# Ledger of designs, part 133: peptides against a protein of PDB entry 5TUV

Target 1, 107 residues: chain A of PDB entry 5TUV
Amino acid sequence: KEVIDRLRYLKAEIEDLELKERELDQQKLWLQQSIKNVMDDSINNRFSYVTHEDICNCFNGDTLLAIQAPSGTQLEVPIPEMGQNGQKKYQINLKSHSGPIHVLLIN
Target 2, 107 residues: chain B of PDB entry 5TUV
Amino acid sequence: AQECQNLEVERQRRLERIKQKQSQLQELILQQIAFKNLVQRNRHAEQQASRPPPPNSVIHLPFIIVNTSKKTVIDCSISNDKFEYLFNFDNTFEIHDDIEVLKRMGM

## One batch from the design tools (peptide; made by RFdiffusion4, then SolubleMPNN)

Design b2_p21_5_s4 (from b2_p21_5, 8 letters changed)
Fold by OpenDDE base, seed 3:
Structure b2_p21_5_s4 (fold): chain B 107 residues (1-107), chain C 107 residues (1-107), chain A 21 residues (1-21)
Amino acid sequence: as target 1 above (107 residues)
Amino acid sequence: as target 2 above (107 residues)
Amino acid sequence: PSKYYHLDSSDGKPRHITLTK
């Protein structure tokens, strides 16, 4: 029967898709580790920076803050709430656990 | 049959997840390439200049860029050890990660 | 421990980001 054949085909395809998904998960994991290894290399780490000019070329007409922080630093942007004066408060909370945070004013 | 429809829905769900994972993997590959290109650029630039850039003239990875109007007033509270930062803005802002910056730089 | 700057602020969405290297 056509339905039976379709069921068999779908089941077989789903099994193949499961294998493909697991393969992609593994590839992602290995690539993430590769990126980490490359970035943690002493020579690469020494040269892992951008300049003020680089940032200015990417953005124009605004005030720019560059916030450099160690890996693992937590950044939180709370939902804007009304302040005591009825003004909306826009906030960024940063918390580092492994080193100081550095802030630069650009342009 | 209902079973056939259920399997087709499952098949489609898996295909979408696979597509998303493939896209994420491609982005990671591009990130790695961009980082390597950045390092190469900076190494070459420092060789030509015969010196490293001043410490406060560059932004080391990882970093974020906060973009806001020139009229925005920013209040920043910093802990003594610089592990915690609280930014208050009187207007809206945009956040851009280092990955996006590298993309805009053409790395 | 407090500094004032003139900067632009949030897109209005709650965000939780961990900076990674």
Scores: peptide ipSAE 0.082, ipTM 0.858, DockQ to the pose 0.044; fails the geometry check
Fold by OpenDDE base, seed 4:
Structure b2_p21_5_s4 (fold): chain B 107 residues (1-107), chain C 107 residues (1-107), chain A 21 residues (1-21)
Amino acid sequence: as target 1 above (107 residues)
Amino acid sequence: as target 2 above (107 residues)
Amino acid sequence: PSKYYHLDSSDGKPRHITLTK
């Protein structure tokens, strides 16, 4: 009957979707590794930078800080909470594990 | 039947996951393209200039951009670990990653 | 056309990200 046929159809489709999802997962892993390899290449690494002009062209008006840190650096932006002085805390916490953090004031 | 409904829910869930994964994959592809374009641009620029840019004139990947008002007071402290940085702002700020910057640059 | 996403300290939720190269 119709219900049985629908069940069969749905099961078959779900199986196909499972295959598709696995394919996408593998593609993601491959691409992530590819990106890493490309970025870690010594020549590419040498040229993996933006200029002050690039940044200024992307943003306007306000103060811009550029924070360069090694891959794997943890960045935390806590929920603004009341500080000791009754003022909300607006914070950025950075934790690097492999190298120095460099900060530049762009404008 | 209830089983049919359950499978339809599962089907829909899988379809949504696949859609999300496809979108994420596309973003990764764009990231790789943007990075390659950036490297190519910089290589060409340095060849034309016959010199690398001054060290303090560029921001190396990976980086983030912090955008805040010119009126914002920014305090930065470094822990004894020297790998941990704390930025305090007296007002709100926005963070933009290098991927977004590359997008804005048209890479 | 591209979509740009922003991280803000006023998001109402903690942001935890790891810089990647």
Scores: peptide ipSAE 0.076, ipTM 0.858, DockQ to the pose 0.033; fails the geometry check
Fold by OpenDDE base, seed 1:
Structure b2_p21_5_s4 (fold): chain B 107 residues (1-107), chain C 107 residues (1-107), chain A 21 residues (1-21)
Amino acid sequence: as target 1 above (107 residues)
Amino acid sequence: as target 2 above (107 residues)
Amino acid sequence: PSKYYHLDSSDGKPRHITLTK
């Protein structure tokens, strides 16, 4: 009787949690679409940039490369492997499908 | 009962997923706010300057920042159309996305 | 902006990221 009551309670709570989870999934989808729409807006797109000063304020000391690439550009960082010369390879691979990639040396 | 225990485990699992999804949703909200603030800042700045910034003085979204030691040698192979980039480093590097930059900027 | 990622070449595993706007 106590166990049966507990089972009923748990089942009811799980049902409520399922509804809550679905709600959050829908909210996430909506917000993602909203962000996309805001960023794709022509006016917003025109002003969607940062300056060299902005980057320098965020980072200091070392060499900074800014890599601007179109949305959908693939970035790959392979597992570092030893090269033929015995040097470990640290590599970044970029592949764009919609436009050129632009690189700026900030520091 | 075993069934009761199984449901309690499931309940806890769902609660944790919901918590994670709530956190992700909050992050998306902050991203949208940061972007809007960036756009507003840049619009105001260009109005005051009465001109847009030089093309190569700004980094347009989306972008990444690569941070490495000043001693790091960076070699880059670029395709003719600049759609493919291969960066080779002789030492370790860090990658930061535009979201982190906006956060560091206080947007 | 794109999803937040923090990558380091010392991670020991391949990282694949698609930049999104």
Scores: peptide ipSAE 0.100, ipTM 0.860, DockQ to the pose 0.036; fails the geometry check
Fold by OpenDDE base, seed 5:
Structure b2_p21_5_s4 (fold): chain B 107 residues (1-107), chain C 107 residues (1-107), chain A 21 residues (1-21)
Amino acid sequence: as target 1 above (107 residues)
Amino acid sequence: as target 2 above (107 residues)
Amino acid sequence: PSKYYHLDSSDGKPRHITLTK
């Protein structure tokens, strides 16, 4: 019957989709590893930077702060809360575990 | 039938996940390409200049850019071990990662 | 580059991210 055939079709398709999803997951892992390898290469690492001009060309009109930190550094933006003086707290918390954090004021 | 409808819902959910994962893969590919282009650009630039850029003139990956009004007051406190940074802003700010910067640079 | 984030302190939601290379 049509319903039975539809059920069979759907079950088969779902199975195929499961395979496809697993394939994509694997591809993602390999690609992530590839990117890591490329970035960790000594030559590539030496040239893995942007200039102040690059940043200024990407943004305009505001104060730009560049924060360079090691991989794995935790960045937290808490919910803005009222301070003791009634001022809202707009904060960025950074926690590094593997090296220093470098801060540059671009403009 | 009800069973067919349930399976169709599941199928659609899986299709959406697959679509999202495909998009994520494409994004990673573009990131890798952008990084390679950045490295190539910098290598060429240093060859032309016959010297590396000054240390404080560049921002090494990984980094973030904080964009805020020129009127925003920024305070920074650093922990004793210099592994923790607390930035206080008297107004709102935006955070952009290095990936977005590379995109805006046209890498 | 690893992950893309666009964060604004006006979101009213806590953000916790890890910088990756």
Scores: peptide ipSAE 0.080, ipTM 0.858, DockQ to the pose 0.035

Design b2_p21_6_s1 (from b2_p21_6, 10 letters changed)
Fold by OpenDDE base, seed 1:
Structure b2_p21_6_s1 (fold): chain B 107 residues (1-107), chain C 107 residues (1-107), chain A 21 residues (1-21)
Amino acid sequence: as target 1 above (107 residues)
Amino acid sequence: as target 2 above (107 residues)
Amino acid sequence: KPLVTSEELEKLKKPFSYTLQ
C-alpha cells in the first residue's frame, strides 16, 4: 500500500509538472512573438542601432568586424582545418536570403 | 520500488527542464527590456543632436561582432548581390551576438 | 559569453551554426 501510494503521488506530481512545462512553452512562444512585434515596429526599428562607440566600449584592443544582416541570415563556422600550406583555416560563412549583408570595420 | 525510482528520476528530469525554461524566459524578458532602453536612448540622443546619425556610423540590429587580433589577416569573399560572405582568418576569432552587446552596454 | 570561438570549435571538433534574429 505504501509503494502504491508513492506511485500515485509521483504520477500526479509528474502530471502537474507536465502542465507547468506546457505553460512555460506557451509563455516563451508569446514572448518571442512580442519581441518580434516590438522590433518590427516602425518607430522602434528606426532607432534599433548601436554606435561605433558602443562597440568600442564593449571590446578593447582587437580588430572588430560588425556584421549587420537581415533577420534569418545563417551563420556557419566550420571546424578549423589545415590548409595546403600548413596554415589552419579559420572561416565564417554568412548566407542571407532576404537582403544584403553590411560589414563595418571597428578600429 | 524500481517503478518508484524510475518515476522519481523522471520527476527530477522534468524539474530540471522547467528550471531551464524559466531561466530562458527570464533572458527573453531582459532582452526585450534592453531593446526598449536602446530605442529610448537613441531617440533622446537624436533629439538632442537635432539630426540622425551619419550613415555607416551605426550598426542596425540584428548584427554580430567578430573579434580577432589586430595582427590577424582577414580575407573576405562577397557574392555579387552581397547575400553571401566568406571570411577567412589566419588566426583565431570570437563571435558575439547583439544580445550580448546590449548586455555589455548596460541596456 | 561569446557565441562561439574558433578555439572552442577546435576543441569540440564540431561546427557551429547560428541564425540572426
Scores: peptide ipSAE 0.625, ipTM 0.908, DockQ to the pose 0.942
Fold by OpenDDE base, seed 3:
Structure b2_p21_6_s1 (fold): chain B 107 residues (1-107), chain C 107 residues (1-107), chain A 21 residues (1-21)
Amino acid sequence: as target 1 above (107 residues)
Amino acid sequence: as target 2 above (107 residues)
Amino acid sequence: KPLVTSEELEKLKKPFSYTLQ
């Protein structure tokens, strides 16, 4: 009887957890749409930027490239490979489909 | 019983997934708040300055930051329309998204 | 935490892809 009761309890709890998980999935979707709507608002979009100072305050001592591109721009970073001369090559590939990419050197 | 054990494992698995989803949801909430704070900051700053910032002095969202050593040699190949960029580095690099930057800014 | 590092990719032996949003 104890085992049966435990099984019943676990099954009921799992059912509740399934409902909770679905709720969270929906909340995520709704929040993602909300964020998109806020970012796409014309007034918000006008002021959606950071400054050179902002970036410099976040990082120090290194070369910083700021790459601004339209939403949907694809970033690809291949596995670093050894070149013919024995030097490793590190690459970043960017592909935009809706507008130009802008690169700024920070520092 | 084996059935109880199986259900307990499943229960724990679901609890962990729910925990992860809750964390992701909180991150999205923070992202939305950070963005709204950024917009508010910039609106206020431009009101005080009575002008927008110079076009090349700001980085509009969305963006990424590439961080590399000051000794790193960077080569960039750009398409004519600036839709495609190929960066070559002779050393390691890090990439940061705008979300992380906003977090570091305290937004 | 960085979105990705070249060292991480070298260790993981898998490429990285990301879409700006």
Scores: peptide ipSAE 0.621, ipTM 0.907, DockQ to the pose 0.935
Fold by OpenDDE base, seed 2:
Structure b2_p21_6_s1 (fold): chain B 107 residues (1-107), chain C 107 residues (1-107), chain A 21 residues (1-21)
Amino acid sequence: as target 1 above (107 residues)
Amino acid sequence: as target 2 above (107 residues)
Amino acid sequence: KPLVTSEELEKLKKPFSYTLQ
């Protein structure tokens, strides 16, 4: 029957899609590890920076804070809430576990 | 049949996930290329200058950029070991990661 | 697009977390 044939076809296609998805997952893991290895290389690490000029060319008109921190540093942004004086509080929390955080005012 | 319809939905769901994963993989590839280009640029620049840039003139990866109005008042509380930072803003802000910055730089 | 905006968080009513890599 057409329904039985369609079911068989769909099941076979889903199996192929499952294989494809697993392949993509493995490729992602491989690429992530590759990126990490490239960034952890001593020579690459030495040159892994941008300049004030680079940032200024990317953004203009506002105040810019550049926050450099060790890998693994946690960034938390709570929901803006009303303060005691009725003014909304906008906050950013940073927690490093391996080293100091460095902040630069760009403009 | 209902079973056929269920498998059609499942197939479509898997196709969409695969599409998303393919897109994410492409972004990772571009990220790696951008990083390599950044390193190459900086190596060349330092070779031409015959010296590294001053320590406080560059922003090392990883970093984030906080963008806010020039009128925004920013308060920063820092722990004694500089491992914890609390930023308070009296107005709205936006945060950009280093990946986006490299894209904007055309790396 | 930005990683996050305070306005986005206010609209979505969800906190934001990110880990530097």
Scores: peptide ipSAE 0.625, ipTM 0.907, DockQ to the pose 0.947
Fold by OpenDDE base, seed 4:
Structure b2_p21_6_s1 (fold): chain B 107 residues (1-107), chain C 107 residues (1-107), chain A 21 residues (1-21)
Amino acid sequence: as target 1 above (107 residues)
Amino acid sequence: as target 2 above (107 residues)
Amino acid sequence: KPLVTSEELEKLKKPFSYTLQ
């Protein structure tokens, strides 16, 4: 009796949660597309930048590399490992498929 | 009952997944707002200056920021495929995306 | 805060991948 009622309640709640999850999935899809459309707009794209000052204000003291690359560029960071010369290798790999990568040294 | 326990586990799994999706959706919303604010700021700034910023003074989206010590030696190699870049560091580094930068900027 | 740190990767013993958007 009590267990049966609990089972019925849980099943109904799970159905409601399934609907909610689908709603969120749809919202994410639409929002992602919206962001893409806004960023790809010619006027917005013209002004989609940060300044050297902006970056400097966000970070202090250290050397900064600003790496601009096309959307879809793949970033790979392997586990730091010992090199053949005994020096630990810290590495970043970038692979672009659609355009040039631009590097700016800051500070 | 075992069935009741199974459904409660499933319910909890779905609730956690929904919570994660809600959080991710909020991040996307904030990203869109930040981007719109960035564009607005830059448009206004260029209007006030009556000129665009110098080409090498800005970093266009999308970008990443690599932060490392000033003592770090950095070398960059470009493969035969000009779209592939390899950065080698002799010390530790941090990578930040443009989303984090916009957050730090208060956009 | 960082997207990734070399220290984190060394500790986790897991490579990191990311796609710019």
Scores: peptide ipSAE 0.617, ipTM 0.908, DockQ to the pose 0.934; fails the geometry check

Design b2_p21_6_s2 (from b2_p21_6, 11 letters changed)
Fold by OpenDDE base, seed 1:
Structure b2_p21_6_s2 (fold): chain B 107 residues (1-107), chain C 107 residues (1-107), chain A 21 residues (1-21)
Amino acid sequence: as target 1 above (107 residues)
Amino acid sequence: as target 2 above (107 residues)
Amino acid sequence: KPLVTSEELEKLKKKFSYTLQ
């Protein structure tokens, strides 16, 4: 009886957890859409930028490149491999399908 | 019983997934708030200055920041339409997304 | 030849913002 009762309790709890997980999945979907709508708003889009000062305040001492690219741009960072000269290749590949990519040297 | 043990493992697995999803949802909420705060800041700043910032003085979202040593040699190959970029570095680099930047800015 | 050397980058960033083209 004790084992049977424990089984029933666990099954009921798992069912409740399944409902909770589906609720969270739905909330995530709605929030992602909300963020997209806010960012795509014409007024918000006009003011959706950071300054050079903003970036410099976030990072210290090194070379900083800012790469602005359209949403959906493909970013690839391949695993470093040995080049013909025996040096490891450190690369970033960017591919946009909707607009040009803009690159700035910040500091 | 083995059945109870199996269900307890399943229960714990679901609880951990729910916890992770709750954390992800909180991060999305913070992202939305940060973006709204950024827009508000920029609107106020432009109103006070009575002009928009120069085009190349700001970085429009979405963007990434590449951070590398000042000693790193950077080579960039660009397509004619600027839709494709290949960056070559002679040393390691770090990439940070716009979300992280907004967090560091305190938005 | 790289687009911008580390030395060139260091020189440029001390004075001006630079747009890569």
Scores: peptide ipSAE 0.021, ipTM 0.852, DockQ to the pose 0.032
Fold by OpenDDE base, seed 3:
Structure b2_p21_6_s2 (fold): chain B 107 residues (1-107), chain C 107 residues (1-107), chain A 21 residues (1-21)
Amino acid sequence: as target 1 above (107 residues)
Amino acid sequence: as target 2 above (107 residues)
Amino acid sequence: KPLVTSEELEKLKKKFSYTLQ
């Protein structure tokens, strides 16, 4: 009896959790669309930037590159492998499909 | 019963997934807030200055920041249309996205 | 119209090796 009752309780709870999970999935999709809409707004887009000072305040001591590229730009960072000379290759590959990539040296 | 144990494991698994999804949703909310705060800051700053910042003094979203040692030698190959960038580093580097930058800025 | 000013490009050239493809 106790086991049967526990089973019924667990099954009911799992069903509720399934509904909750689906709800969260939908909320995520709606929020993602909301963010996109806000970012794509012409006025917001005009002011969607950070300054060199902003970046410098976030980091210190090293070379900082800012790479601005259109949404959907492909970023590839291959696993460092040994080259023919025995040195590891550290690489970043960027491929845009909708516009030019802009690179700035911050410091 | 074995069935009860199986359902308890499943329940726990679902609870963890829900927790993760809730966390992801909260992060998206924070991203939207950060973006709105950024836009508001920039609008106010431009109003005070009575002019937009110089085009090359700002980094428009979306962007990434590459951080590497000042001693790192960086080779950059750029396509004629600037749609493709190939960076070669002689040492390791870090990549930070715009979301992380906004967080560090306190947006 | 270059996205990067001539001055910025020169600054970059001091620290980076650029090759155009």
Scores: peptide ipSAE 0.023, ipTM 0.854, DockQ to the pose 0.029
Fold by OpenDDE base, seed 4:
Structure b2_p21_6_s2 (fold): chain B 107 residues (1-107), chain C 107 residues (1-107), chain A 21 residues (1-21)
Amino acid sequence: as target 1 above (107 residues)
Amino acid sequence: as target 2 above (107 residues)
Amino acid sequence: KPLVTSEELEKLKKKFSYTLQ
């Protein structure tokens, strides 16, 4: 009897948790769409930028490249492997399908 | 008894997943707030200056920041249409997305 | 219209082997 009651309790709780998880999934989807709508707004898009100063204030002393690319641009960072000369290859591959990529040296 | 144990494991699994989803949702909320704050800042700044910033002085979203040592040699190959970029580094680098930048900016 | 200015391009030349394909 105790085991049966525990089973019923657990099953009911799991069902409630399943509902909660679905709610969270819907909320995430809604929020993602909301963010997209906000970013796609013509006025917001016009002002969707940071400055050189902004970037410099976020990072210290190193070489900083800003790479602006359209949403959906593919970013690939291969695992460093030894090159033909024994040097490890550190690479970034970028492929855009909707517009040009722009690179800016910050410092 | 074994069924109870199995359901308890499942319950815990779902609870952890829900916790993760809640955290992700919070991050999205913060991202939306940060973006709105960025837009507001820039709108105000341009109003005060009575002009937009020079085109090459700002980095539009979405973007990434590549950070590497000043000693790092960087080779960049680009396609004619600028849709494809290949970066080669002789040493390690870090990549930061625009979301992280906005966080560091305190947006 | 390119994001990189002429001056910045010169800076890049010091650090980059810039290859336009």
Scores: peptide ipSAE 0.024, ipTM 0.858, DockQ to the pose 0.031; fails the geometry check
Fold by OpenDDE base, seed 2:
Parts: sequence; structure tokens; C-alpha cells
Structure b2_p21_6_s2 (fold): chain B 107 residues (1-107), chain C 107 residues (1-107), chain A 21 residues (1-21)
Amino acid sequence: as target 1 above (107 residues)
Amino acid sequence: as target 2 above (107 residues)
Amino acid sequence: KPLVTSEELEKLKKKFSYTLQ
């Protein structure tokens, strides 16, 4: 009856939504690969940088560190916990697997 | 009736997930555009200067920006090969990725 | 220690302590 018709309608719509979601997932995959290809291009890679001025224009007042590391470098920021002296531990751990890490003090 | 309600919930769940995925795709598109604009800017700048920038004057992608108070004391432990870094802060800090920086730059 | 300019290194001395492992 009316309920049966509604059920059929909803099931058909859900099937369409499933197709749409799969389409979006595929588009994301292609776009991510496209970005990777663009960034891996030797010419683009040569010019893939920002300047000190760029950073200073984006941030004000505080100490700014720029940490450049190879792709795939692991970044860990532990949840702040109390240290042995009662001070909260604020920490960044970086582990690169393919090259050295470079640190610049911007201001 | 209960089955109809369950399917309506499922439909809404899928619609919200699709909306989120569409937003994520838009962000990726903007990232790619921003990167291409960055490359174009830098290519033009180096052409005008007839030389590349000094090595330590630029931050190559990928990078992160760490922002902390001018009063924050930062201890840095570095491995011999510079593949591993441990930063200790006596106060809070913020981390910004290169994507956010490019957004703030208006790329 | 990080590959920084002399000026940057001087600035870092005020805020950073370095330990080589």
C-alpha cells in the first residue's frame, strides 16, 4: 500500500545514493593522484616553496618555526600529560624516513 | 512502518556523508589550484630576479609551521642524521600545515 | 643542529636548547 510504495521509493533512492557515493570516492582518488603527479613533477617541485615574507604575512606576534621535512615524515603530538616535575608536557616528535629535517626560525 | 523509518534514517545518513565528501573534493580542488598558483608565482619571481632564491630563504613543501609565545622555551633534540627531531615546549603551541598557509596566502 | 643562518642561530639561542643524539 502506501507503506510499500514508500519502501520501494526509499530503497531506490538509497541505491542511487550508493552510486553517487562511489562516484565521489573515485573522484577523490583521481584528484589525490592528480595532486601527487603535479607535485612530483620536477619543475613544479623546484618551485614548490614559500618565503619568510609569506609566512610573516600569515602569522603575527609569536615565535614561528618552519619545519620542512620529506613527504611521509611522521608527526606525533602527544596529549599533554603531567611530567615528573608536575609541568604539562608539550611535545612534537618528528621522524623522517627519506631525508633530513630542516628547521627555520622565521621571527 | 519501522522499516520505513529505518530506511529514512539510512537515507539521511548517506545524504550527509555525500555532502561531506563533496566538501572534501572541493578542498582538494582548491589545494591543487593553490599549488599551481604558488608554482607560477615563484617561477615568475625567479625569472624576474634571474636567479633562484638562497637555499635558507625559502621553505620547501611539505612543511609545518609551529606557532608559540615569544616566552616559550623550546628544547630541541636532533639525531645525528637529522632524521629525528624531538621538540619540547614549556607552554602550548599551534601547528599549521602547508595547505592552511597557502590558503592564508590567498593562493 | 639545524641548518640555519648565523642570524637565525643567534635568535634561536634565546629560545632553544639543542641536544645532539
Scores: peptide ipSAE 0.022, ipTM 0.852, DockQ to the pose 0.032

